# Designs tried in a protein design run: peptides against a protein of PDB entry 7BDX. Part 12

Target 1, 212 residues: chain A of PDB entry 7BDX
Amino acid sequence: EMGAAACTLLWGVSSSEEVVKAILGGDKALKFFSITGQTMESFVKSLDGDVQELDSDESQFVFALAGIVTNVAAIACGREFLVNSSRVLLDTILQLLGDLKPGQCTKLKVLMLMSLYNVSINLKGLKYISESPGFIPLLWWLLSDPDAEVCLHVLRLVQSVVLEPEVFSKSASEFRSSLPLQRILAMSKSRNPRLQTAAQELLEDLRTLEHN

## One batch from the design tools (peptide; aimed at target 1 G67 A74 K107)

Design b1_p10_3_s3 (made by RFdiffusion4, then SolubleMPNN; from b1_p10_3, 3 letters changed)
Fold by OpenDDE base, seed 4:
Structure b1_p10_3_s3 (fold): chain B 212 residues (1-212), chain C 212 residues (1-212), chain A 10 residues (1-10)
Amino acid sequence: as target 1 above (212 residues)
Amino acid sequence: as target 1 above (212 residues)
Amino acid sequence: EPLWTSPPPP
């Protein structure tokens, strides 16, 4: 209980750039983000067991951790920190997103995808995550999720790749050969306006790349 | 480990007024401070057992909690919150300070005393803590500590009482009858300049009250 | 634009 409460408060206050700078300005940031990855991994590994009753406090704790990572990645110095000093955490997030089945741990997936999207805002972050083994298959695995918010954040991450020629050129052949076009077209007809817009924009960006 | 790391980061960032306001502006502050008191009490109760090896992480966690309470009490809205909505936590801090022997848990005592000192900055806070059962005996019990930082923060808390006529008048008879004058005089000769100054100032304030 | 997150409302 107490750990989840403290971590949830830290998550809440981390929605400020000044607080993110303060977190990163301390000597304890490296240790915190190292343990964060381990904690998230331990939690996801516990889900494959018959323990149906996820401890609500454990789940809340891991959500708060993923929320903190997202908010750290929301600012330039936070992205720089994650890409330089916490690569293992980024690798862990990518792994955990792959280990989770469609429809499993939706809220955690959304937060982890939001963190990766924020990392993708800078070229160094986008290069790092997109050069990760199995990144493109992972995007399509995640895009098979029935949850509209998971799919929305996958589409945003795909858009970040597509909009960066230096990154997209390296994966363009694999991307084009494996593109789940029918799935994206189905999302462009979603009743969710955010998902609909993101799918439509991505389809327009893809058309622009075919004509160039 | 992870709980202590998160709580330590929250402690670090709570050294900002804006972060304290953000913590208190959330719906989770009440629950957090309720659990804080329980956690601190549980920790102190565990010290009376033969378990010599205090889990370094548990100790660090409780220090971070006491540090957060101190930083919340450092601002006007934080003092108002503690005195109105977290009285049980203040009662717990007073109790735990009484349960600890001289020389025991020095760092925790310092942080708890700093929190009570910060609460004492406003008249409502000072009234509340000074009207607590056994408050004056508790001050003298704590002033018997061999640690100079514990004694320093006790002297500051005593000074807050002595400098407020409305509060001091209620306890003046008990205070004068039980005053460990020889102990305070010994502190005024300390090699620690902070302790020396605080003891000398308190002796001057007490002399002023005898002449009035 | 970067995404920010906060704890869910009660």
Scores: peptide ipSAE 0.464, ipTM 0.876, DockQ to the pose 0.417
OpenDDE base, seeds 1, 2, 3, 5: peptide ipSAE 0.463, 0.463, 0.464, 0.463; ipTM 0.876, 0.876, 0.876, 0.877

Design b1_p10_4 (made by RFdiffusion4; failed a check: a repeat of another design)
Pose (drawn by RFdiffusion4):
Structure b1_p10_4 (pose): chain A 212 residues (1-212), chain B 210 residues (1-210), chain P 10 residues (1-10)
Amino acid sequence: as target 1 above (212 residues)
Amino acid sequence: EMGAAACTLLWGVSSSEEVVKAILGGDKALKFFSITGQTMESFVKSLDGDVQELDSDESQFVFALAGIVTNVAAIACGREFLVNSSRVLLDTILQLLGDLKPGQCTKLKVLMLMSLYNVSINLKGLKYISESPGFIPLLWWLLSDPDAEVCLHVLRLVQSVVLEPEVFSKSASEFRSSLPLQRILAMSKSRNPRLQTAAQELLEDLRTLE
Amino acid sequence: SPLFTSPDPP
């Protein structure tokens, strides 16, 4: 209970750039981010499906961990630190997104997809994520999730890699072969404006790159 | 005059999340949200045989109080704090909406309805408001108000209550059937565009979940 | 989405 309370407080204060700089400056953050991935992996493996039931100081603990990772990656030196020091944590995040079934731990998936988007803002972070093993199959599969907030964060991540045609050119062929054009087109007609424009903007960029 | 000027200044700065977080600790030593409800209750009681005066120092004081409550509830930890600590203030807001006759204190009713909408974004806040005494009769009473802006914010609150699970097993199925569907339909053909669209949106949501 | 308010100008 005490461990989760401290992680929740750290999640709250981690929204500040001054606090994020202080976390990376203290010579204990490396250990914190290594054991964070282990705790997130342990939490996901412990779930035999079901749902989560807002596990008392268990789910709030991992949510605080993913929340901190997201708030750190939101700061320039935070996403820089993560791609240099905590590449194993990025591997764990990408692995746990594929390991989590659609509809299972939706809040955890959005926090994780938000952090991947933030790390992709860093040039090396974009290279690391896009060059990870089943990255493209993972993207199209996360789009098969019924939750609209998960689909929105997948489209925002896809748009981020698509916005760097140099990195996008390495993962050619499968971007044209396997892309769920129908699902993205359905998302361009959603009554939710943020999801609708995200898919509309991604479609504009996808059609423009195939011709230009 | 001095009290209202300081409250208006606080209403201006309360649009910041950093300021809202700073306000939530101050409620301990000076019961800011406890005495806010008392001041709002005292103001409405003082309008015995009369309606609003406006441009007054007293009118802008309570407007600033309701505006601050709204701007606090607009921040995630603000609406979380209100539903945990300031449930009496939420009771006062819900009570004063019913106590105010139609056409009386229109700006105050709109600001109060905006704060309830914001608190309803929090899961416990939604339960607390929807499970409050006389809540459905209050929605009907507020929709009988001639002012379009008040009707708009009632429909926005009703839409917030209609969306999300609320157990869904006839707990929310009866809430939808008990609404003034005729009035909502009349407001769907309204000449006020903002009101017409809110009633239209709400009607779509009522039909979608039927 | 939350709603915000502001005071009237003097």

Design b1_p10_4_s1 (made by RFdiffusion4, then SolubleMPNN; from b1_p10_4, 5 letters changed)
Fold by OpenDDE base, seed 4:
Structure b1_p10_4_s1 (fold): chain B 212 residues (1-212), chain C 212 residues (1-212), chain A 10 residues (1-10)
Amino acid sequence: as target 1 above (212 residues)
Amino acid sequence: as target 1 above (212 residues)
Amino acid sequence: EPLWTAPPAP
């Protein structure tokens, strides 16, 4: 209870850039983000296919952790911190996203994907995540999720890759050969306007890359 | 571990007035401060006279909680929140300060005393704490502590009472009859300059009240 | 461009 409450408050105040700077300016940031990865991993390993009560203290705690990571990654110095000093956490997030089945832990997936998207704003961050083993298969695994918000944040992360020629060129062959085009086309017809727009934009970006 | 780390980061960022406003502007503040009191109480009840390792995760967690309360009380809206909406927490802090022996949990006492001092900056806060049962005996119990920082923060809290005629007049008889004058005189000769100054100032304020 | 998150409202 108390840990989840404190972490939730920390998440709430981390929506400020100045608070993120304060978190990172302390000597405790490294330890905190190391333990964050371990805690998230322990939680996901405990799921054993059971429908976790989404409102459990443990779930709320892990949501707050993932939310804090997202908010840290929202600013330039936070991205720099994660990519330089917390690579194990990024690797953990990538692994956990792979360990979760489609439709499992939707809210946690969204927060983790948002954190990876924010990391991808920096070329160094995008390079790091995209060079991770199994990154392209992971994107397609996640894009098979029935949840529209999971799919939306996958599409945004895919778009970050597609918009960076230096990164995209390294994976272009695998990307083109494994692209779930029919899935993306189906999303471009979604009733969710955010998902629809993101899928349309990605399809336009991909068409532009085919003609160049 | 993770709870203590999150709470410690929250404590660190709570040194900003804007962060305190953000904590209090959320819907979770009431629950957080309620659980804070319970957690602090549980910790103090577990001490059973053993020298707690001051570096235990539990100790660090409770220090962070007390630090957050102090930082909340450092600003006007935080004092207003505590006195209106978290009186149980203030009562808990007063009780725990009474339950702790001289020389026991020094760092926690300092933080709790700092929080009460900050609450005492508002007349409403000072009235509330000074009207608590056993408040004057509690001050003298705490002033018997061998630790200079504990004594310093007791003297500051005593000074807040002495400087407020409306509050002081209600307790003046008990205060004068039970005043540990020899202890305060000994503190005015302390090698700790902060303790020395605080004891001298209080003695001057008390002399001024005797002549008026 | 950056995404921000907050605890859900009740």
Scores: peptide ipSAE 0.467, ipTM 0.876, DockQ to the pose 0.418
OpenDDE base, seeds 1, 2, 3, 5: peptide ipSAE 0.466, 0.465, 0.464, 0.466; ipTM 0.877, 0.876, 0.876, 0.876

Design b1_p10_4_s2 (made by RFdiffusion4, then SolubleMPNN; from b1_p10_4, 4 letters changed)
Fold by OpenDDE base, seed 4:
Order: structure tokens, then sequence, then C-alpha cells
Structure b1_p10_4_s2 (fold): chain B 212 residues (1-212), chain C 212 residues (1-212), chain A 10 residues (1-10)
């Protein structure tokens, strides 16, 4: 209970750039983000078979941790910190996104995807994430999720890769050969306007890359 | 581990007024401070007989909680919140300060005393604390501590009471009859310059009140 | 593209 409450408050205040700077300016940041990865990993490993009440203190705690990472990644110095000093956490997030089945832990997936997207705003972050083993298969695995918000955040992360020629050129062959085009086309017809727009934009970006 | 790390970060960032406002502006503040009191109480109750390693995660967690309360009380809106909406926490802090023996849990005592001192900057807070059952005996119990920092913060809290005529007049009889004058005189000769100065100032303030 | 802040749930 107390840990979840404290971490939820820290998550709330981490929306401020000054708070992110204060968190990262301390000698505790490295330890905090290391333990964050381990805690998130332990939680995901515990999901195998138990109907974890989504409202458990443990679930809320892990959501707050993922929210903090997202908010840190929303700030330039936070992205720099994650890419330079917390690569193990990024690797953990990628691994956990792979370990979770479609429809499982939707809220956590969204937060983790938001954090990766925020990291992708930095070219160094985008390079690191996109060069991770199994990154392209992971995107398609995540895009198979029935949840529209998961799919939306996957599409945005895919768009970040596609819009960066230096990054996209390295994966373009694998990307084109494995692209779940029918899935993206189905999303472009979604009743969710955000998902619909993101799928349409990605399809337009992909068409532009075929003509260049 | 993770709870202590998160709470320690929250403590660090709570030095900002904007962070205190953000914590208190959320719907989670009441729950957080309620659980804070319960957590601190549980910790102090567990001290009976065990050499709690001062460096335990539990100890660090409780220190961070007390630090957060202190930093919240350092801000005007935080003092208002504690005095209006978290009186149970103030009662808990007073109780725990009474339950702890001289020389026991020095760091926690200092933080709790700092929080009460910060609350005492508000006349409503000072009234509430000073009207608490056994407040004057508690001050003298705490002033018997061998630790100079504990004694320093007790002397400052006593000074806050003495410097407020409306508050002091209610307790002046009890205060004068029970005043550990020899202890304060001994502190005025301390090698600790902060303790020495605080004891001298309090003795001067008390002399001024005898002549008026 | 908008950076995502994740507010805590209300």
Amino acid sequence: as target 1 above (212 residues)
Amino acid sequence: as target 1 above (212 residues)
Amino acid sequence: EPLWTAPPPP
C-alpha cells in the first residue's frame, strides 16, 4: 500500500520537467531505474496463470513505475539519461512487451510503449531501440493486440522508425517483408478516430517511401 | 527496496514548493498522509527489542516519509493541509516522539521534530500541537536526549511556543513549574555552536518573559 | 509528434 501510494505521487509530480531534473540530478537515479526494471520484470513473471486483480497494489505500483519512466522520457534530459545510463531498463521494457500476450496487461503495455515512443524522439534512442534484437517482430506481435490504445502506440512507434531515413534504411528489407499490411489497413477503418488517423498516416508515409 | 527508493526520490523533490502543491492538489494526498502515519507507527512499534539496522530499507523508507512531511510543512499550503486535513498524522508524530526512548531513532526524531517545528510557524498549527495532551512533558522527555540535533530541534520548538504570547499564556504555569533549567543551562555551554546558541536564545527569551 | 506524458489515473 504505502509503496504504491508514494510511487503514484512520484508519478504525478514527474510530469514536471523540474521534477525530472531533480530526480536525475541526484545520486539515487541510477539505482531507482535499475530496481524499476527488476520490479517490472518480477511483476510480469508473476502474471503466468494468476488472474492478477488489475487493481492490486502491485499492479498500481508497476503502473506508477512505468508512468515515471514515460514522464522522464518526455523530457530531453530524461531521454538522454535513459539512453546513456539506463539501457538495461530499455532492454527490460522491450523484453516485457515481448513476454506479454495480446490482450494481457493493456495499461502497462501502453505506458511502456509511450516510454519507448518518447525515447524514440531522440535519434540516439530511436537507433538503440530499433537495433534491439527482434525489434521488428516485436512491433508486429504488439500490433496483433485487440486493444486500440496498444495498437495506436505501436503505430506511433512504427511511424517514428519510418520517418527516420537513417534508421529505417537499416531495417527496410525486414520491415517490408514482414509488414502486416492487412492489419494496418483494418486499423485505418477503425471506429477509434486516433487509431484510424495513425494507421492512415502510416500508410501514407509507407507509400511515400515506395515512390522514393 | 523499490518502495524506499521511490519514497526517497519523492522526499528529494518535495523540497520544491511546486512539488508540494502538486502532491496536495491531487486526490491522493489524504490517503498518502493517512498511510504515512500508520507506516511510521508500525515501524516504531517494531523497534521494541530488535537492533533494527539503521540502514534497513524499512528505516530508510520511514525516514523518507518523515522527510516528506517535513518538506510539506515547510510550505504555507502544506502547513494548512496538515493542520486542517491531517491532524491524525500530527497526533501520530507526537505519540511516536513519546514512545521513543532518549538515544533511540535519532534521525527519525529529528525529522519529526523538524516537521512539528515547521507546523508551528502557523499559529493554528502551534495552537494545535501545544494543546495536545502531554505536550509539555513530551518536550522535556525529548530534551533529555543525548543527541545534540534532537535537543536543538526541541529547543527550537520550545522557542516557537515561548515566542507566541497567546499560546504560551495557556501553558505558562506548567512550563515554569516543570522547566528543566539545569538541562538548558548545560546546553548553553555545549561545544555544538547551534545547540549553544539555541539554548542561549531560549534562556534570554525566558528572562524577558519573567520581567514582563 | 507530441511527447506523451502519462498522467496517473484520476
Scores: peptide ipSAE 0.251, ipTM 0.858, DockQ to the pose 0.294
OpenDDE base, seeds 1, 2, 3, 5: peptide ipSAE 0.244, 0.241, 0.233, 0.223; ipTM 0.857, 0.858, 0.857, 0.859; seed 1 fails the geometry check

Design b1_p10_4_s3 (made by RFdiffusion4, then SolubleMPNN; from b1_p10_4, 4 letters changed)
Fold by OpenDDE base, seed 4:
Structure b1_p10_4_s3 (fold): chain B 212 residues (1-212), chain C 212 residues (1-212), chain A 10 residues (1-10)
Amino acid sequence: as target 1 above (212 residues)
Amino acid sequence: as target 1 above (212 residues)
Amino acid sequence: APLTTAPPPP
């Protein structure tokens, strides 16, 4: 309980750039993010056996950790920290997103995808993530999720790849050959306006790339 | 481990007034400080049996909690919050300071005494603490500590009482009858300059009160 | 634009 409460407070205040700078300015940041990855991994590995209730202290703790990573990645110095000094955490997040089935741990997936999107704002971060083994198949696996928020954040991450020619050119063949076009087209007709817009924008960006 | 790391980060960033405001602006502050008191109490109760190593995760966690309380109390809105909404935590800190023997848990005592000193900057806080049962005997018990930092923070808290006529007048008889004058005089000759100065200032303040 | 998150209300 107390750990989850403390971590939740840290999550809340981490929305501030100055708080992120203060977190990173301490010599404890490296250790914190190292243990964060391990804790998230341990939680996901525990799910295959028992239905960890969504409201458990452990779940709330892991949500707060993922929220902190997201908010750190929202800030330029935080992205730089993650990409330079916490690559193992990025690898862990990618692995965990692969280990989770469609419809499993929706809230955690959203937070992790938000963190990856934020990291992708940095070209160095985008390169690192997109060069990770199985990244393109992982995106399509995640896009099969029944949850609109998961799909929305996948589409945002896909858009970050598409909008960066240097990154997209390296994966263009795999991207074109495996693109779930029918799925994205279906999302462009979603009743969720955010998902609808994101799918439409991505389809427009893809059409622009095919004419070049 | 992870809880202690998160709490330590929260402690570090809580030195900022804006972070304290953000902590208190959340609907989770009451729960956090409630559980904080319980956690600190549980830790102190566990000490009578096993020498909890000073470097344990549990010790670091409790130190971070006490540090957060201190930093919250350093800010005007934080003092107001503690005095209005977290009196049980103040009662717990006073109780724990009584439950600890001289020389026991020095670092925790320092942090708790710093928190009480910060609360005492507010007249309402000073009144609340000084009206607590056994407060004057507790100060003298704590002043018997062999640690100079513990004694320093006790003297600062004593000075806060002495400098407030409305508070001091209520306890003046008990204060005069039980004052460990020889101990304070010995501290005024300390090799520790902070302790020496604090003891000298208190002796001067007491002399001024005896002539009035 | 970067995304920020906050704890859900209790």
Scores: peptide ipSAE 0.366, ipTM 0.864, DockQ to the pose 0.439
OpenDDE base, seeds 1, 2, 3, 5: peptide ipSAE 0.365, 0.362, 0.363, 0.364; ipTM 0.865, 0.863, 0.864, 0.864

Design b1_p10_4_s4 (made by RFdiffusion4, then SolubleMPNN; from b1_p10_4, 5 letters changed)
Fold by OpenDDE base, seed 5:
Structure b1_p10_4_s4 (fold): chain B 212 residues (1-212), chain C 212 residues (1-212), chain A 10 residues (1-10)
Amino acid sequence: as target 1 above (212 residues)
Amino acid sequence: as target 1 above (212 residues)
Amino acid sequence: EPLWVAPPPP
């Protein structure tokens, strides 16, 4: 209870750039983000047993942690910190996204994907996550999710890779050979306007790359 | 561990007035301060058994909570919030200060006394805490502490009462009859310059009131 | 643009 309340307050105030700078300027940031990864991992591993209710104190605590990571990654110095000093957390997020099944922990997946998208704004961050073992298969696994919000954030992350020639060139062969084109085409016809737009933009970017 | 880390970060960023305003502007503030009092009470009640090491995660968590309360009380809107909406927390702090023995939980006593001192800057806050049952006996109990920092913060709180005629007039008879004058005189001769100054100032203020 | 996320309403 108290830990979840404190962490939820910290999540709320982390929406300010100055608060993110204050978090990162402290000597406790490294420890905090190290334990964050461990806590998220422990939570996801506990789900294979009793379905922890989505509204439990533990769930709210992990959502607050993922929210804080997302807000830290929203600013340049936060992205630099995560990529330079908290790589284990990024590795943990990638691993947990692979361990979760389609339809499982949707809210947490969305928050983790939002954090990775923010990290992808930094070229060094984009390189780091895209060079992760199994990154391309992971994107397609996540794109099989029935949730439109999960799929939206996957498409945004895919677009970040496609729009960066230095990154895309390294994975272009694997990307082209495994691309779930029919799934993306189906999303471009979605009734969800955000998902529809993201899928359409990605298809346009991909077509531009095939002609070059 | 993770709760203590999150709460310690929140304590660190709460040193900013804008962060305190953000904490108090949220819908979670009331719940947070309610649970804060309960958590501090549970911790102090646990000490009658095994001496929780001062450096335990639980101790650090409670220190962070007390630090947050102090920082909230450091600004006008924070004092107003505590006095209007979190009176149970103030009652809890007063009770816990009475339950702790001289030499016990010195760091926590200092933080709690700092929070009460900050609350005393608001006349409504000063009235509320000084009208608490057993307030004057509590001050003398706390002033018997062997720790100079505890005694310093007690003297500062006593001075806040003495300097406010509207408050002092209500307790002046009890105050004069029970005043540990020899203890305060001994503190005015302390080798600790902060304690020495605070005791000297209080003695001067008391002498001024005896001549009026 | 970077994404920000606030706590959900109660």
Scores: peptide ipSAE 0.411, ipTM 0.866, DockQ to the pose 0.415
OpenDDE base, seeds 1, 2, 3, 4: peptide ipSAE 0.410, 0.407, 0.410, 0.410; ipTM 0.865, 0.865, 0.866, 0.866

Design b1_p10_5 (made by RFdiffusion4; failed a check: a repeat of another design)
Pose (drawn by RFdiffusion4):
Structure b1_p10_5 (pose): chain A 212 residues (1-212), chain B 210 residues (1-210), chain P 10 residues (1-10)
Amino acid sequence: as target 1 above (212 residues)
Amino acid sequence: EMGAAACTLLWGVSSSEEVVKAILGGDKALKFFSITGQTMESFVKSLDGDVQELDSDESQFVFALAGIVTNVAAIACGREFLVNSSRVLLDTILQLLGDLKPGQCTKLKVLMLMSLYNVSINLKGLKYISESPGFIPLLWWLLSDPDAEVCLHVLRLVQSVVLEPEVFSKSASEFRSSLPLQRILAMSKSRNPRLQTAAQELLEDLRTLE
Amino acid sequence: PPLFTSPDPP
């Protein structure tokens, strides 16, 4: 209970750039981010499906962990630190997104997809994520999630890699072969404006790159 | 005059999340949200045989109080703090909406309805408001108000209550059937565009979940 | 989305 309370406080204060700089400056953050991935992996493996039931100081603990990772990656030196020091944590995030079934731990998936988007803002972070093993199959599969907030963060991540045609050019062929054009087109007609424009903007960029 | 000027200044700066977080600790020593409800209750009681005066130092004081409550509830930890610590203030707001006759204190009713909408974004806040005494009769009473802006913010709150699970097993199935569907339909053909769209949106949501 | 308010100008 005490461990989760401290992680929750750290999640709250980690929204500040001054606090994020202080976390990376203290010579204990490397250990914190290495054991963070282990705790997130342990939490996901411990779930035999079901849902989560807002596990008392268990789900709040991993949510605080994913929340901290997201708030750190939101700061320039934070996403820089993560791609240099905590590349194993990025591997764990990408692995746990594929390991989590659609509809299972939706809040955890959005927090994780938000952190991948933030890390992709760093040039090396974009390279590391896009060159990870089943990255493209993972993207199209996360789009098969019924939750609209998960679909929105997948489209934002796809738009981020698509916005760097150099990195996008390495993952060619499968981007044209396997892309769920129908699902993205359906998302461009959603009554939710943020999801609708995200899919509309991604479709504009996808059609423009195939011709230009 | 001095009290209202300081409250108006606080209403201006309360649009910042950093300021809202700073306000939530101050409620301990000086019971800011406890005495806010008392001041709002005292103001409405003082309008015995009369309606609003406006441009007054007293009128802008309670507008600033309701505006601050709204701007606090607009921040995630603000609406979380209100539903945990300031449930009496939420009671006062819900009470004063019913106590205010139609056409009386229109700006105050809109600001109060905006704060309830914001608190309803929090899961416990939604339960607390919807399970409050006389809540459905209050929605009907507020929709009988001639002012379009008040009707708009009632429909926005009703839409917030209609969306999300609320157990869904006839707990929310009866809430939808008990609404003034005729008045919502009349407001869907309204000449006020903002009101017409809110009633239209709510009607779509009522039909979608039927 | 949350609603915000602001005071009237003087």

Design b1_p10_5_s1 (made by RFdiffusion4, then SolubleMPNN; from b1_p10_5, 4 letters changed)
Fold by OpenDDE base, seed 4:
Structure b1_p10_5_s1 (fold): chain B 212 residues (1-212), chain C 212 residues (1-212), chain A 10 residues (1-10)
Amino acid sequence: as target 1 above (212 residues)
Amino acid sequence: as target 1 above (212 residues)
Amino acid sequence: EPIWTSPPPP
């Protein structure tokens, strides 16, 4: 209980650039983010067993950790920190997103995808995550999720790749050969306006790349 | 480990008024401070057993909690919150300070005393803690500590009482009858300049009250 | 634009 409460408060206050800078300016940040990855991995590995009632506190704790990572990645120095000093955490997030089945741990997936999206805002972050083994298959695996918020954040991450020629050119052949076009077209007809818009924008961006 | 790391980061960032306001502005604050008291109490109760190596993480966690309480009490709205909505936590801190022997848990005592000192900055906080059962005996019990930092923060708390006529008048008879004058005089000769100054100032304040 | 997250409301 106490750990989840403290971590939830830290998550709440981390929705401030000044707080993120303060977290990163301390000597504790490296250790914290190292343990974060391990904790998230331990939690996800515990899910493969019987659906024992996930201790609501454990789930809440891991959500807070993923929220903190997202908020750290929201600012330039946070992205720089993650890409330079916490690569293992980014690798862990990518792995955990792959280990989870469609419809499993939706809220955690959304938070992890939000963190990766924030990392993708800068070229160095986008390069790092997109050059990760199995990144493109992972995007399509995640896009098969029935949850609209998971799909939305996958589409936004795909858009970050597509909009960066230097990154997209390296994966363009694999991307084009494996593109789940029918799935994206289905999302462009979603009743969820955010998902609908994101799918439509991505389809327009893809058309622009075919004509160039 | 992860709980202690998260709580330590929260402690670090709580050394900002804006972060304290953000912590208190959330709906989580009441629960957090309730659990804080329980956690600190549980930790101190675990010390009465054999000196098993206190899990360094548990100790660090409780230190971070006491540090957070101190930083919350550092600002006006934080003092108001503690005195209005977290009285049980203040009662717990006073109790735990009494349950600990001289020389025991020095660092935790210092942090708890710092929190009470910060609470004592306003009249409402000072009234509340000074009207607690056994408050004056507790001050002298704590002042018997061999640690100079414990004694320093006790002297500062005593000074807060002595400098407030409305509070001091209620306890003046008990205070004067039980005052460990020889102990304070010994502290005024300390090699620790902070302790020396605090003891000398308190002796001067006490002399002023005898002449009035 | 970067995404900011916060704990869910009660």
Scores: peptide ipSAE 0.476, ipTM 0.877, DockQ to the pose 0.377
OpenDDE base, seeds 1, 2, 3, 5: peptide ipSAE 0.475, 0.476, 0.475, 0.475; ipTM 0.877, 0.876, 0.878, 0.877

